# Peptides against a protein of PDB entry 6FRK, part 265

Target 1, 411 residues: chain A of PDB entry 6FRK
Amino acid sequence: NEEVLNAMLKEVCTALLEADVNIKLVKQLRENVKSAIDLEEMASGLNKRKMIQHAVFKELVKLVDPGVKAWTPTKGKQNVIMFVGLQGSGKTTTCSKLAYYYQRKGWKTCLICADTFRAGAFDQLKQNATKARIPFYGSYTEMDPVIIASEGVEKFKNENFEIIIVDTSGRHKQEDSLFEEMLQVANAIQPDNIVYVMDASIGQACEAQAKAFKDKVDVASVIVTKLDGHAKGGGALSAVAATKSPIIFIGTGEHIDDFEPFKTQPFISKLLGMGDIEGLIDKVNELKLDDNEALIEKLKHGQFTLRDMYEQFQNIMKMGPFSQILGMIPGFGTDFMSKGNEQESMARLKKLMTIMDSMNDQELDSTDGAKVFSKQPGRIQRVARGSGVSTRDVQELLTQYTKFAQMVKKM

## One batch from the design tools (peptide; made by RFdiffusion4, then SolubleMPNN)

Design b2_p26_4_s2 (from b2_p26_4, 15 letters changed)
Fold by OpenDDE base, seed 4:
Structure b2_p26_4_s2 (fold): chain B 411 residues (1-411), chain A 26 residues (1-26)
Amino acid sequence: as target 1 above (411 residues)
Amino acid sequence: SELLEEHKLYLFYKKYEEAKKLKEKI
């Protein structure tokens, strides 16, 4: 039993290391999991794999919890949020994403560009802010980030803005001068929250970078970016451990809405390759599809038609890059976020829709579409010929519809 | 709301089962 436990823990530790989890944290987790597992319960024939996975999950949840409550903005107050982080971390893009998030929640939000070091930083922020209709401040002539930050904060305080986001320089080459500049800006504007932006793709470097920032500035929140790529997010655990600060949001792509509040359980589930079902539901709920009310009313009556399924497939195709959705499904690792698997998944949905395009209104609008086809098998052959598919493909679609309709009837 | 969430969940679980089968074939 101990050999089996050690073998399974070795596989989990390997997977966590491949997920960019810091080797020190993996070692600590292994010892904590060993101490938390009752070997006697494992001897009793319980699913050893499930028990180990649960113990690992619990210890990872503890590693991502800094024991500190995340800062939240106060409604009707002027909340100054300073962003810090390296160049290429996605800091400037993340400022715009956070501003857009709060604006969509009905906060009076603005952006300040205090990055005077990077050529075109202000133009990039201005472009993003203008596209999102977010008020912005910056200078093309002022080179002191302290002056720009102070003037911008004062301006937006006087205009009664509730969320004032300050983007700072992300210098790579001169850590000391970057940290001095960050301290001077922080001292001048007295931010209510300092957000460290971390790129998840830097892997094992996350600990050292996060520590360097925390040792110089009072980081109170972490945002992790580039979780849409090959980064499994294991570096985020290192950032939390080093900063002792909660992850508040994650960046999940390049679009301004590719940004979501951090949830511990979904994140750890995704890190373990178990998927993020909750974040997937939330992302699908944020899609105000106009047809949702009519569908909800039909579902309340236990009604589900082939047309309702067709409309749901159209909605799923409108949801944008399937890669992000697939990456949230359990067992879809980062390898399933490849453009190839997205095209295959869309091609499959399009094939199912093409089969339904060959159905008549009586077949589509029947509350028991499968029974309509079972009573008249000639309908299956007609639809198969009309859509250029096999009768088996139509039967598979009807079997799928029947499973949906049965689930809706049980609700 | 709950019914829509469960239906969405089912769509996702079904995609999950299909892609799990795809992953087992690769």
Scores: peptide ipSAE 0.010, ipTM 0.326, DockQ to the pose 0.188; fails the geometry check
Fold by OpenDDE base, seed 3:
Structure b2_p26_4_s2 (fold): chain B 411 residues (1-411), chain A 26 residues (1-26)
Amino acid sequence: as target 1 above (411 residues)
Amino acid sequence: SELLEEHKLYLFYKKYEEAKKLKEKI
């Protein structure tokens, strides 16, 4: 029994190391799992694999819990949130994502660009903020980040903003000058929360990086970015261990909607390759897809129309990036997310929908839409002209529809 | 590949039904 336990723990430890979990944490987890497993209960015929998986899951849940309650903004107050992190961590993008998240929740939210080091930082923030309709502040002439941060915070406090997000300079490396600047900004604006933004793709370097920030600045929250890539998020455990601060959000792509509140159970499930069934259920429930019972019933009967496909593309677009949805499905590994530019996939879906917007009800509601077009090729030309696409693009859509309808018939 | 997106959508629906059934049991 002990040999079987050790072999299974070796496989789990290998998988955790391949998930960028820090070697020290993996060793500690192995000892904790060994101490938590009753070998007598394991002898009694319980499913040894399930017991080990449960023990591993329980210990991973403890590793992402710092034992500290996450800071939450107070409604009707002026909450100042300062962002810190390296250049390329996704910090600036994450500021915009967080601002957009709170704005969508009905908070009066704004952005301040206190990054004077990076040329075009303010233009990038301004562009992102304008697209999201988020108020912003920054300077093209002021070079002191303390002045910009202070003036911006004062301005938005006077305008009764509830969420005031301050983006700071990031360097490519940890430099004393960066930490001094961050301390000066923090001292000037007196933030209610300091958010450390960490790139999950850094892997084993996450511990050292997170520690260096926590040792200099009073980090109270962590946001982990680039969980859409090859990074399985094991570095997040290292960040929590080093900062003793909770993960509050995760970034799951480049789109402004590629941002979600951190949930411990779904995250650990995903880290173990079990998928995020709970997050999938939550996203589907948020969409009020209860109206899809009629569609699910049609799918069960092997009926699938171009309208049904259109409604599915609308649902996917409402759920956010398709990569996130796939990353929630058990058995879709991280390798399935890496192969698509999310913006390109969304642009393709939108193009397909634009083609279908030029179809009539007879074409959309036909149980054999491809046959309607094959019998009357003039329909393809009409749809192509109406949508401003080639006849080839319409034929490609009909080919996709036909393949999908064949899959539905095999359900 | 386009076939991959279709297969992904199919698996999404199948997993959504499994998830709905799981939620009804919790």
Scores: peptide ipSAE 0.005, ipTM 0.354, DockQ to the pose 0.067; fails the geometry check
Fold by OpenDDE base, seed 2:
Structure b2_p26_4_s2 (fold): chain B 411 residues (1-411), chain A 26 residues (1-26)
Amino acid sequence: as target 1 above (411 residues)
Amino acid sequence: SELLEEHKLYLFYKKYEEAKKLKEKI
């Protein structure tokens, strides 16, 4: 039994190291898992794999929990959020993502560019802010980040902004002058939250970088970026351990919508390659799929209509980026988050929905929609004219529907 | 690309049903 335990723990430890989890944390986790597993309970015929997975999962959850409640902004107050992090961490992009996230929730949000070190920092922030319709402040002439940050914070406080995000200079090296500048900015603006932005792709360097920031600046929150593609996110555990600060958000791509609140259970499940079953269930529940109990009953009976397909496309569009949904499904690794043009996929779904908007209830509610159109080809021409598409586009939709309906009958 | 999206959607529905069946067992 101990040999089997040690073999399985070796496999888990290897997978965690390949996920960029720090070697010290992996060693500690191995010891904690060994101490938490009752070998006598393993002898009783319980699924040894399930017990080890559960013990590993519990210990990883503890490593992501700093024991400190995440800071949350107060509605109707001015909340100053200062961003710190290395150049290339995605800090400036993450400022825009966070601002957009709060703006979409009905917060009066703004951005301040206090990065005077990087040429074009203000232009980049201005471009991102303008695309998202977020108010911004910065200077092309002022070289003191303390002055820019102070003036910008004062301006937006006077204009009753609720979320005031300050982007600071990032450098390639941990230079004392950078940390001194960050401290001067922090002292001048008195931020309610200091967010460390970390790139997940730096792997084993996450601990040393996160520690260097925490030793110089009072980091209270962490945002992990570049959790798209090859970054498995194990560096996030190192950042939490070093900063003793919670992860509040994750960046999951290059788009402004590729940003989500951090959830511990989903993240650990994804880190272990188990997928995010809970977050999938949550996203599904957020869709108020209670109205889809009727759909699921129909699906259980092998019934699938064009209306059922339309409602499903509406649900997918409500779920947000399709890459994020797929990345929550167990066994859909990061490779399924391939750089597929999600905008193209959504535009395609919207085109298909526009074709279905030109269908009548008899066509939409038929259990054999393709057969209704095949029996009366004049319906295809009507729908094509009504939706402004070719008869071929309608035939492609009906072919797609037929494939889906056949798949549903095989479920 | 189109077949890949259809397959992704199908896999989503299949996994959604699996997740719902898992929730009903919890």
Scores: peptide ipSAE 0.000, ipTM 0.325, DockQ to the pose 0.066
Fold by OpenDDE base, seed 5:
Structure b2_p26_4_s2 (fold): chain B 411 residues (1-411), chain A 26 residues (1-26)
Amino acid sequence: as target 1 above (411 residues)
Amino acid sequence: SELLEEHKLYLFYKKYEEAKKLKEKI
């Protein structure tokens, strides 16, 4: 029984190391799991695999709990949130995602760009903020981040903003000059919360990075980014262990909507490859897929139109990255779509939708759309010209539609 | 690759229906 336990724990430890869990945490977890498992209960015919998985799950839940209550903004007050993190962590994008999250919840939200080091930082923030209709502040001429942050915070406090997000300069390396600049900004604006943004894809470097930030600045919250990639998120455990600060949100992709509140249970379930059934249900509920009852009834009747396919592509695009949804389903590993294939797949869906935008209602609403085009080849040429594509691209779309419609007729 | 996208979409619908049925049971 102990040999079987040790073999199974070795497999779990290997999988956790492959998930970027720090080697010290994996060793401690192995010892804690060994102490928590009753070997006599394992001898009595209980499913040894389920017991080990449950013990591992419980210990991982403890590792993501810092024992500290997360900061929350106060309604009707000015809440200053300062972002800190290395260059390439996704910090600037995450500022915009958090601002958009609070704006959608009915908070009066704004953004300040105090990144004077990166010439394109203010343009990037301005572009993201303008798309989301979020008020922003920054300078093209002021080089002191303390001046920009102070003026921006004062301006937005005077205008009664409730959420004031300050983006700071990132560096490629942990430098004392970066930490001094961050401390000067923090002292000037007196933030209610300091958010450390960490890239999950840096693997074993997560511990050292998170510790270096916590040792120099009063990190109170963590946001983990790039959980849409091959990174299984084991670095998040290292961030919590080092900062003693809660993970408040996760960045799950490149879209402004690819941002969600951190949930411990779904995250650990996903880390173990068990899937996120709750997150899938929540995502399904957020999409108001009740409007898909009409589609489900059409599918049950074996009816599928080009319009029904268009509406489905819109729904897939609203769901965000297809890899995230698949990664929420038990038995679909994170490896099912490489990052390159996802942007290409989304660009392909957009191209297919643009072709369908050049179709008329008779073509879109036909129960045999491919036959409408086959009977009148001039329709293919019209649609191709209207959408700026080749006649071959339209024929490929109709071929895909025909295969889908045949699958629906067999359901 | 095209067959893979069609199969991914089909698997998505099938898993979505399974998730909807799971929600109705909770």
Scores: peptide ipSAE 0.000, ipTM 0.306, DockQ to the pose 0.069

Design b2_p26_4_s3 (from b2_p26_4, 15 letters changed)
Fold by OpenDDE base, seed 1:
Structure b2_p26_4_s3 (fold): chain B 411 residues (1-411), chain A 26 residues (1-26)
Amino acid sequence: as target 1 above (411 residues)
Amino acid sequence: SDLLEQHKLYLFLKKYEKAKELKEKI
């Protein structure tokens, strides 16, 4: 019995180490799980495997909880949020994602670029902000980040903004000058929250980096970036342990919408390979797919047109990284769709849609679109010429449509 | 194959969403 327990704990510890969980945290977790099971084995005839999984889950939940309530912005107040982090952490992109998140929730949100060190920092922020229709401030001429941050915060306070996000200079190395500059900016603007942005892909370096920031500036929140399908979530535990600050959001990809509030239970479930059905449902529901009810009703009646397939492809493209969606389903490992296959799949979808853009309404709205083309082969040649593709590419599309239409008829 | 699995998954998710909505109304 003890050998089986030790073998199962060894397997879990190996998986956690493979997920970039810090070796000290894994050792502590192993000791805590052993102590918890030795106490519970006396009480109930539960399957030892379920008890171990529950004990591991419970201890991982404790590792992501710093025991400090996460800062939340107050509605109708001016909330200044300062971002800090290394260069390449995704800090600037995360500022835009957070601004867009709050804007979509009906907050009056703005961005300030106080990164004077990186050439083109302000242009990048301006491009992202303009694309998202977020008000922004920065300078091409002022080199003091304290002046820019102070002027920008004052301006947006006077304009009654509710969320004022300040992006600061990142550095490649832990330079004392960076931390002094961050402290000077923080002292000047008096932020309500200081957010440390950490790249999850740095693995075992997460602890040392997060500690270096916390030792120099009053980090109150953490955002973990690059939690895509291959990113190991274990670095997040190291960030919480080092900063003693809660994770408030996670960045899940490159798109501005690839950003979500941190949820402890779904995160730990995903880290353990249990999937996240609730997050999957939430993500599907956040996809305000136009005419979802009408499409579902057509599918129930076994009706599926080329237009319905086109709308499905638009919907799949709106879902973003499909590898992440698969990784939310229990039993679909994160490796089921490599990132390379996703860009190729999206390019293939876009090619198929371009072929369908050359179809007429009679072809698109036919309940048997493949039969319309089979009866009149001249339609295939017209569509091929109109879309700049081969007749074979159009035939492959029609073959794919036929497979989908047959699947829908069986559903 | 990948596009077919994507479409199957999308249809599964939509059926699941509707089943959840129905369960919340019961």
Scores: peptide ipSAE 0.022, ipTM 0.400, DockQ to the pose 0.028
Fold by OpenDDE base, seed 2:
Formats: C-alpha cells, structure tokens, sequence
Structure b2_p26_4_s3 (fold): chain B 411 residues (1-411), chain A 26 residues (1-26)
C-alpha cells in the first residue's frame, strides 16, 4: 500500500512540477498528502486512486487559498485599483480586460496610464480603451507617474467613476527605482486594491518575482495571465504563497473577453488535468439550458431536429470562446483549439445558422430533416436562394446534420 | 475541420449530460 501511494505521489509530483508548481510547494504537498491519507482506509478496498486524488486536490486548494478574503469593489464608491507587475506580464492588457469586465457589469469604469517609462504605453492603453469604449487618462508630456496618477484619479473621482484602474510602469528587472516609483504612486493615490499581474509562462521564476513585489508594495490581489498557452498555471500557487494574496482573475487569451473571475476548484481540476466540471456547470447554468430540458429529453430519446441543432449552435455562440468550453471538458487540454480556428469555427456556425434561418418550421421540426429535403429537392434550392448560398452549402449542412443526428442516436 | 467541430459539440453534450448528472448527485 505504501509503495502504491509513493508511486502515485511521484506521478502527481512530476505532473505538478511539469505544471510549473514550485519545488518547495510540491515537497510540502507530498508531505501533507502522506499525513492526510489513512493507510488503513486505503487497505479497506476504497479506490486508492480516488483517495489520493482527493487528498492532493484538498492540499492544492489550501495552497491557492491564502486565508484572506478577496477585495471586492463597493458599488457607488470610487474604487481605485493600482496594477503592478513586470513588463511583458500582460499588465496593460489586463487593465483593459478588468475595466471591460466591470463596464459590462454596469460599473462606471475608467483607465489611467501612469507608465511614463515605456514609449508608446499611453498609445497602447488608449487604443485598447477606445476599442472597448472605456474612458481613459494619461499624458504625452508629463514624465512623473505620480502626477499623472494623482490628476487622473482626481479627475475620475470628480466625475463619479466607480472603478478607477491605474496602470504603472513595468520593467524587466527588479530595479529599486521602479519599486520606489510604485510606492510613491501608491502613497499619492491611496489605492483600495493593489493588483500584481503575473505571467504564468515564467514558470519557476514566479515565486521570486511575486515575493520581490510583495516585499516592496502591499500587493492585495493577484491576476495570472497567459493561461491559454502551455502554461499550466502552477506558478499561480507560487504567487499566492509569496504574496499571501488571492488570485482574483485569470487571463485566458489575447482578446478583451479572454478574462474570467478566478475559481479555485476549476483551476485545481484543470491543473490536475481533470477539466473544469464546475465551470462547465456554471456556463451551462448561465445559458439557462434548463429551458433545454425538452432538448435533453429529445437527445436521450435519440431525437434530433434541425431546430435542435440551431438551438445548440445558439448555445455555443452564447457560451463565448469555444476554446474555454473545451478547456472545461476533462481530458481536453487548452491546445485542442488553436485561437485561429475559433473565429473560423464561429463564422462557420453563423453561416450554418443563416442557412437554417431560411428553412420553414416543417423542415426545422422534422425528426428526419435530411429525408424531407431528399424527398423534395426544390426545398434545397429555396433555402439556398433565401440564405444567399449555393445548393452545395445546403447539402453540406444536411450532411452535417445527418452525421450529428446519427451521433445523438448512439448516445 | 467540420467533423472535428461536430465531434467537439458531441463531446460537449455528452459531458454536459454527465455534468448534469453530477449536479443532481451534489
């Protein structure tokens, strides 16, 4: 039993190290898991693998939980959020993502560019803010980030903004001058929250970087970026351990919508390659797929119509990035959708829906839609003309529908 | 590519069903 435990723990520890989890944390986790597993319960015929997985999961949850409640903005107040982090961490992009997130939630949100060190920092922020229709402040002439941050915060407080995000200078090296500048900005604007932005792709360097920021500025929140690539997010555990601050959001791509609230359980499940069952359930609940109980019952009975397919395409489109949905599916790694394929996939779904918009209720609600079209080929020509597509495109849709309906019958 | 998308959708639906069954057990 102990040999089996040690072998399984070795595999888990290897997988965690390959996920960029800090070596010290992996060692501590191994010890904690060994101490939490009752070897007598393992002898009683319980699924040893499930028990070890549960113990590992529980200890990883503890490593992500700093024991501190995440800061949340107060509605109707001016909440000042200062961003800190290295250059290339995705800090400036993450400021825009967070601003857009709150704006979509009905918060009066703005952005301040206090990065005077990098040429074009203000232009980049302005471009991102303008695309998202987010108000912004910055200067092309003022070189003191304290002045820019103070003036911008004052301006947006006077205009009754609720979320005031301040982007600061990032550098490639831990320079004392940068930390002094960040401290001066923090003292001048008195932020309600200081967010450290960390790139997940820096791997084992996450601990040292996160610690260096925490030792100089009062980091209260962490955002982890670049979780869409090969970065398995193990560096996030190191950031939490070093900063003693919760992860509040994750960046899952380059698009402004590739940003989500951090959830511990889904993150750990994904880190272990278990997928994000909870996030899948939440996405399903957000879709009000409860109205699809009739669809689920039809699917269980092997019934699938063109309307049922249309509704499924609408649901996929409402779920947002299909890459995120697939990443929630256990055993589907993030690599299963290259970003380039997602826009093409969504355009294809939209084309198929446009073809179906030219179908009538008899065609859409038929339990054998393909047979309705095969019996009366004039329907294909009508739908093709109505949707502005070729008869071949309609035949391809019907072929796709037939394949899908056959898969549903095998469910 | 289209077969892959359909297969992804099918896998999503199968996992959605499992997720619903899991939610009913929680």
Amino acid sequence: as target 1 above (411 residues)
Amino acid sequence: SDLLEQHKLYLFLKKYEKAKELKEKI
Scores: peptide ipSAE 0.012, ipTM 0.347, DockQ to the pose 0.067
Fold by OpenDDE base, seed 3:
Structure b2_p26_4_s3 (fold): chain B 411 residues (1-411), chain A 26 residues (1-26)
Amino acid sequence: as target 1 above (411 residues)
Amino acid sequence: SDLLEQHKLYLFLKKYEKAKELKEKI
């Protein structure tokens, strides 16, 4: 029994190391799991694999719990949230994502760009904020981040903003000058929350980086970014351990909607390769897919039209980051969409929809749309001209439709 | 290939949603 336990723990420890979990945390987890497993209960015919998985899951849940309640903004109050983190961590993008999240929840939200170090930081923030219709502040002429942060916070306090997000300078390296600037900004604006933004893709460096920030600034929250890539999120455990601060959100792609509240159970399930069935269900429920009973019934009968394909493309576009949804399904590894730029996939979907917008109801509602076009090739030329595409692009769409219709007939 | 897998996923999600609703009604 002990040999079997040790062998299975070795496999789990290897998988956790491959998930960027810090080697110290993996060692500690192994010891804690060994102490938590009763070898006598394991002898009594219980599924040894399930027991070990459950013990590992419990210990991972403890590793993401700092024992500190996450800060939450107070409604009707002016809440100042300062962001800190390295350049390339996704900090600036995450500021916009958090602002958009709170705005969608009915909070009066604004953004301040106190990044004077990076050329074009304010232009980037302004572009993102304008697209999201988020009020913003910054300067093209002021070089002191303390002045910009103070003026911006004062302005938005006077305008009764509830969520005031301050983006600070990031550096490529941990530099004392960066930490002094962060301290000066923090002292001037007196933030209600300091959010450390960490890139999950830095792997084993997460602990040292997170510690360096916590040792210099009073980090109270963590946001982990780039969990859409090859990063399995094991670095998040290191960030919690080093900062003793809760993960409040995760960034899961490049889009402004690629941002979700941190949930411990789904995150650990994903880290273990179990998928995020709960997050998948929540995301499906958020789509308000109520009108699709008729589509499901058609699909059960093996009926699939170009209109049904168009509606599915609209639904896929409403799902937002498709890589996230795939990564939530058990057996779809994070690598499944890693080869496609989500923006390119979305642009392809939009192009296909634009081609279908030039089709007539007879073409869209035909149970054999490809045959309608094959019988009258002049339809392809009409649709191509109407959508501004080549006849080849229309033929490629019809080929794709035929593949989908064949798949539906097999379901 | 990506669009085909997107479609398979969407169909899977719809089947799963309906299976959940059926389970909550039982």
Scores: peptide ipSAE 0.018, ipTM 0.400, DockQ to the pose 0.026
Fold by OpenDDE base, seed 5:
Structure b2_p26_4_s3 (fold): chain B 411 residues (1-411), chain A 26 residues (1-26)
Amino acid sequence: as target 1 above (411 residues)
Amino acid sequence: SDLLEQHKLYLFLKKYEKAKELKEKI
């Protein structure tokens, strides 16, 4: 029984190391799991694999719990949130995502760019803020981040903003002078919360980086980014262990809405490759897919038009990153769609929709749209000219439509 | 291929949503 346990734990430990879980945490987890498993219960013919998986799950849940309550903003007060993190961690993008999250919840939210080191930092923040209709502050001429942060915080306090997010310069671990600058900014603005932004894709470096920030700045919250890539999120455990601070949000993609509150149970389930059925349900509910009962009834009757396909492409485009949704389905690995394939797929969808925008109602609403075009080839040439594509591109669309219509007829 | 899988997933999500609604009515 102990040999079987050790073999199964070796397999789990290998999978956790491949998920970027720190080797020290994996060793500690292995000993904790061994201590938590009753060998007598394993002898009674219970599913040894399920028992080990449950024990591993329980110990991983403890590793993401810092034992500290997450800071939450107070309604009707000015809440100053300072962001810190490495260059390339996604910090600036995450500031905009958090601002947009609070704005959508009915908070009066603003952004301050106190990154004077990176050329175009203010332009990037301004572009993101303008696109999301979020008020922003920054300077093209002021080089002191303390002055910019202080003036911006004062301005937005006087204008009764409730959420004031301050983006700082991205730093490297070896730059002591830049940690002193972050302390000067923190002392000047007196933030209610300091958020460390961590890239999940840095693997085993997560612990040493998170510790370097916590040792210099009073990090109270963690946000983990790039969980849409090959990063299985094991580095998040290292960040919690090093900072003793809760993960409050995760960044799941490049879109401003690819941002969600951290949930422990779904995250650990995903890390173990069990899928996230709860997150899938939440995502389905957020999409308000129910608004198209008429489409569901058509699909049940095996009816599928080019218009129905167009509406489905619009809905797929609203779902956001398809890789994230697949990663929530049990048995679909995170590797099923690379980030490059997703952008290419979205560009292909937009091209197909542009072709359909050049179709008429008779073509769009036909239950046999491909046959309408096959009977009158002049329609293909009209649509091709109207959408600026080749006749071959229109034929490829009709071939895809025919495949979908055949799939619907089999449902 | 990717567009076909996206469409299959959308149809799966719709079936799943309807199965959830049916389960909440039981």
Scores: peptide ipSAE 0.021, ipTM 0.379, DockQ to the pose 0.028

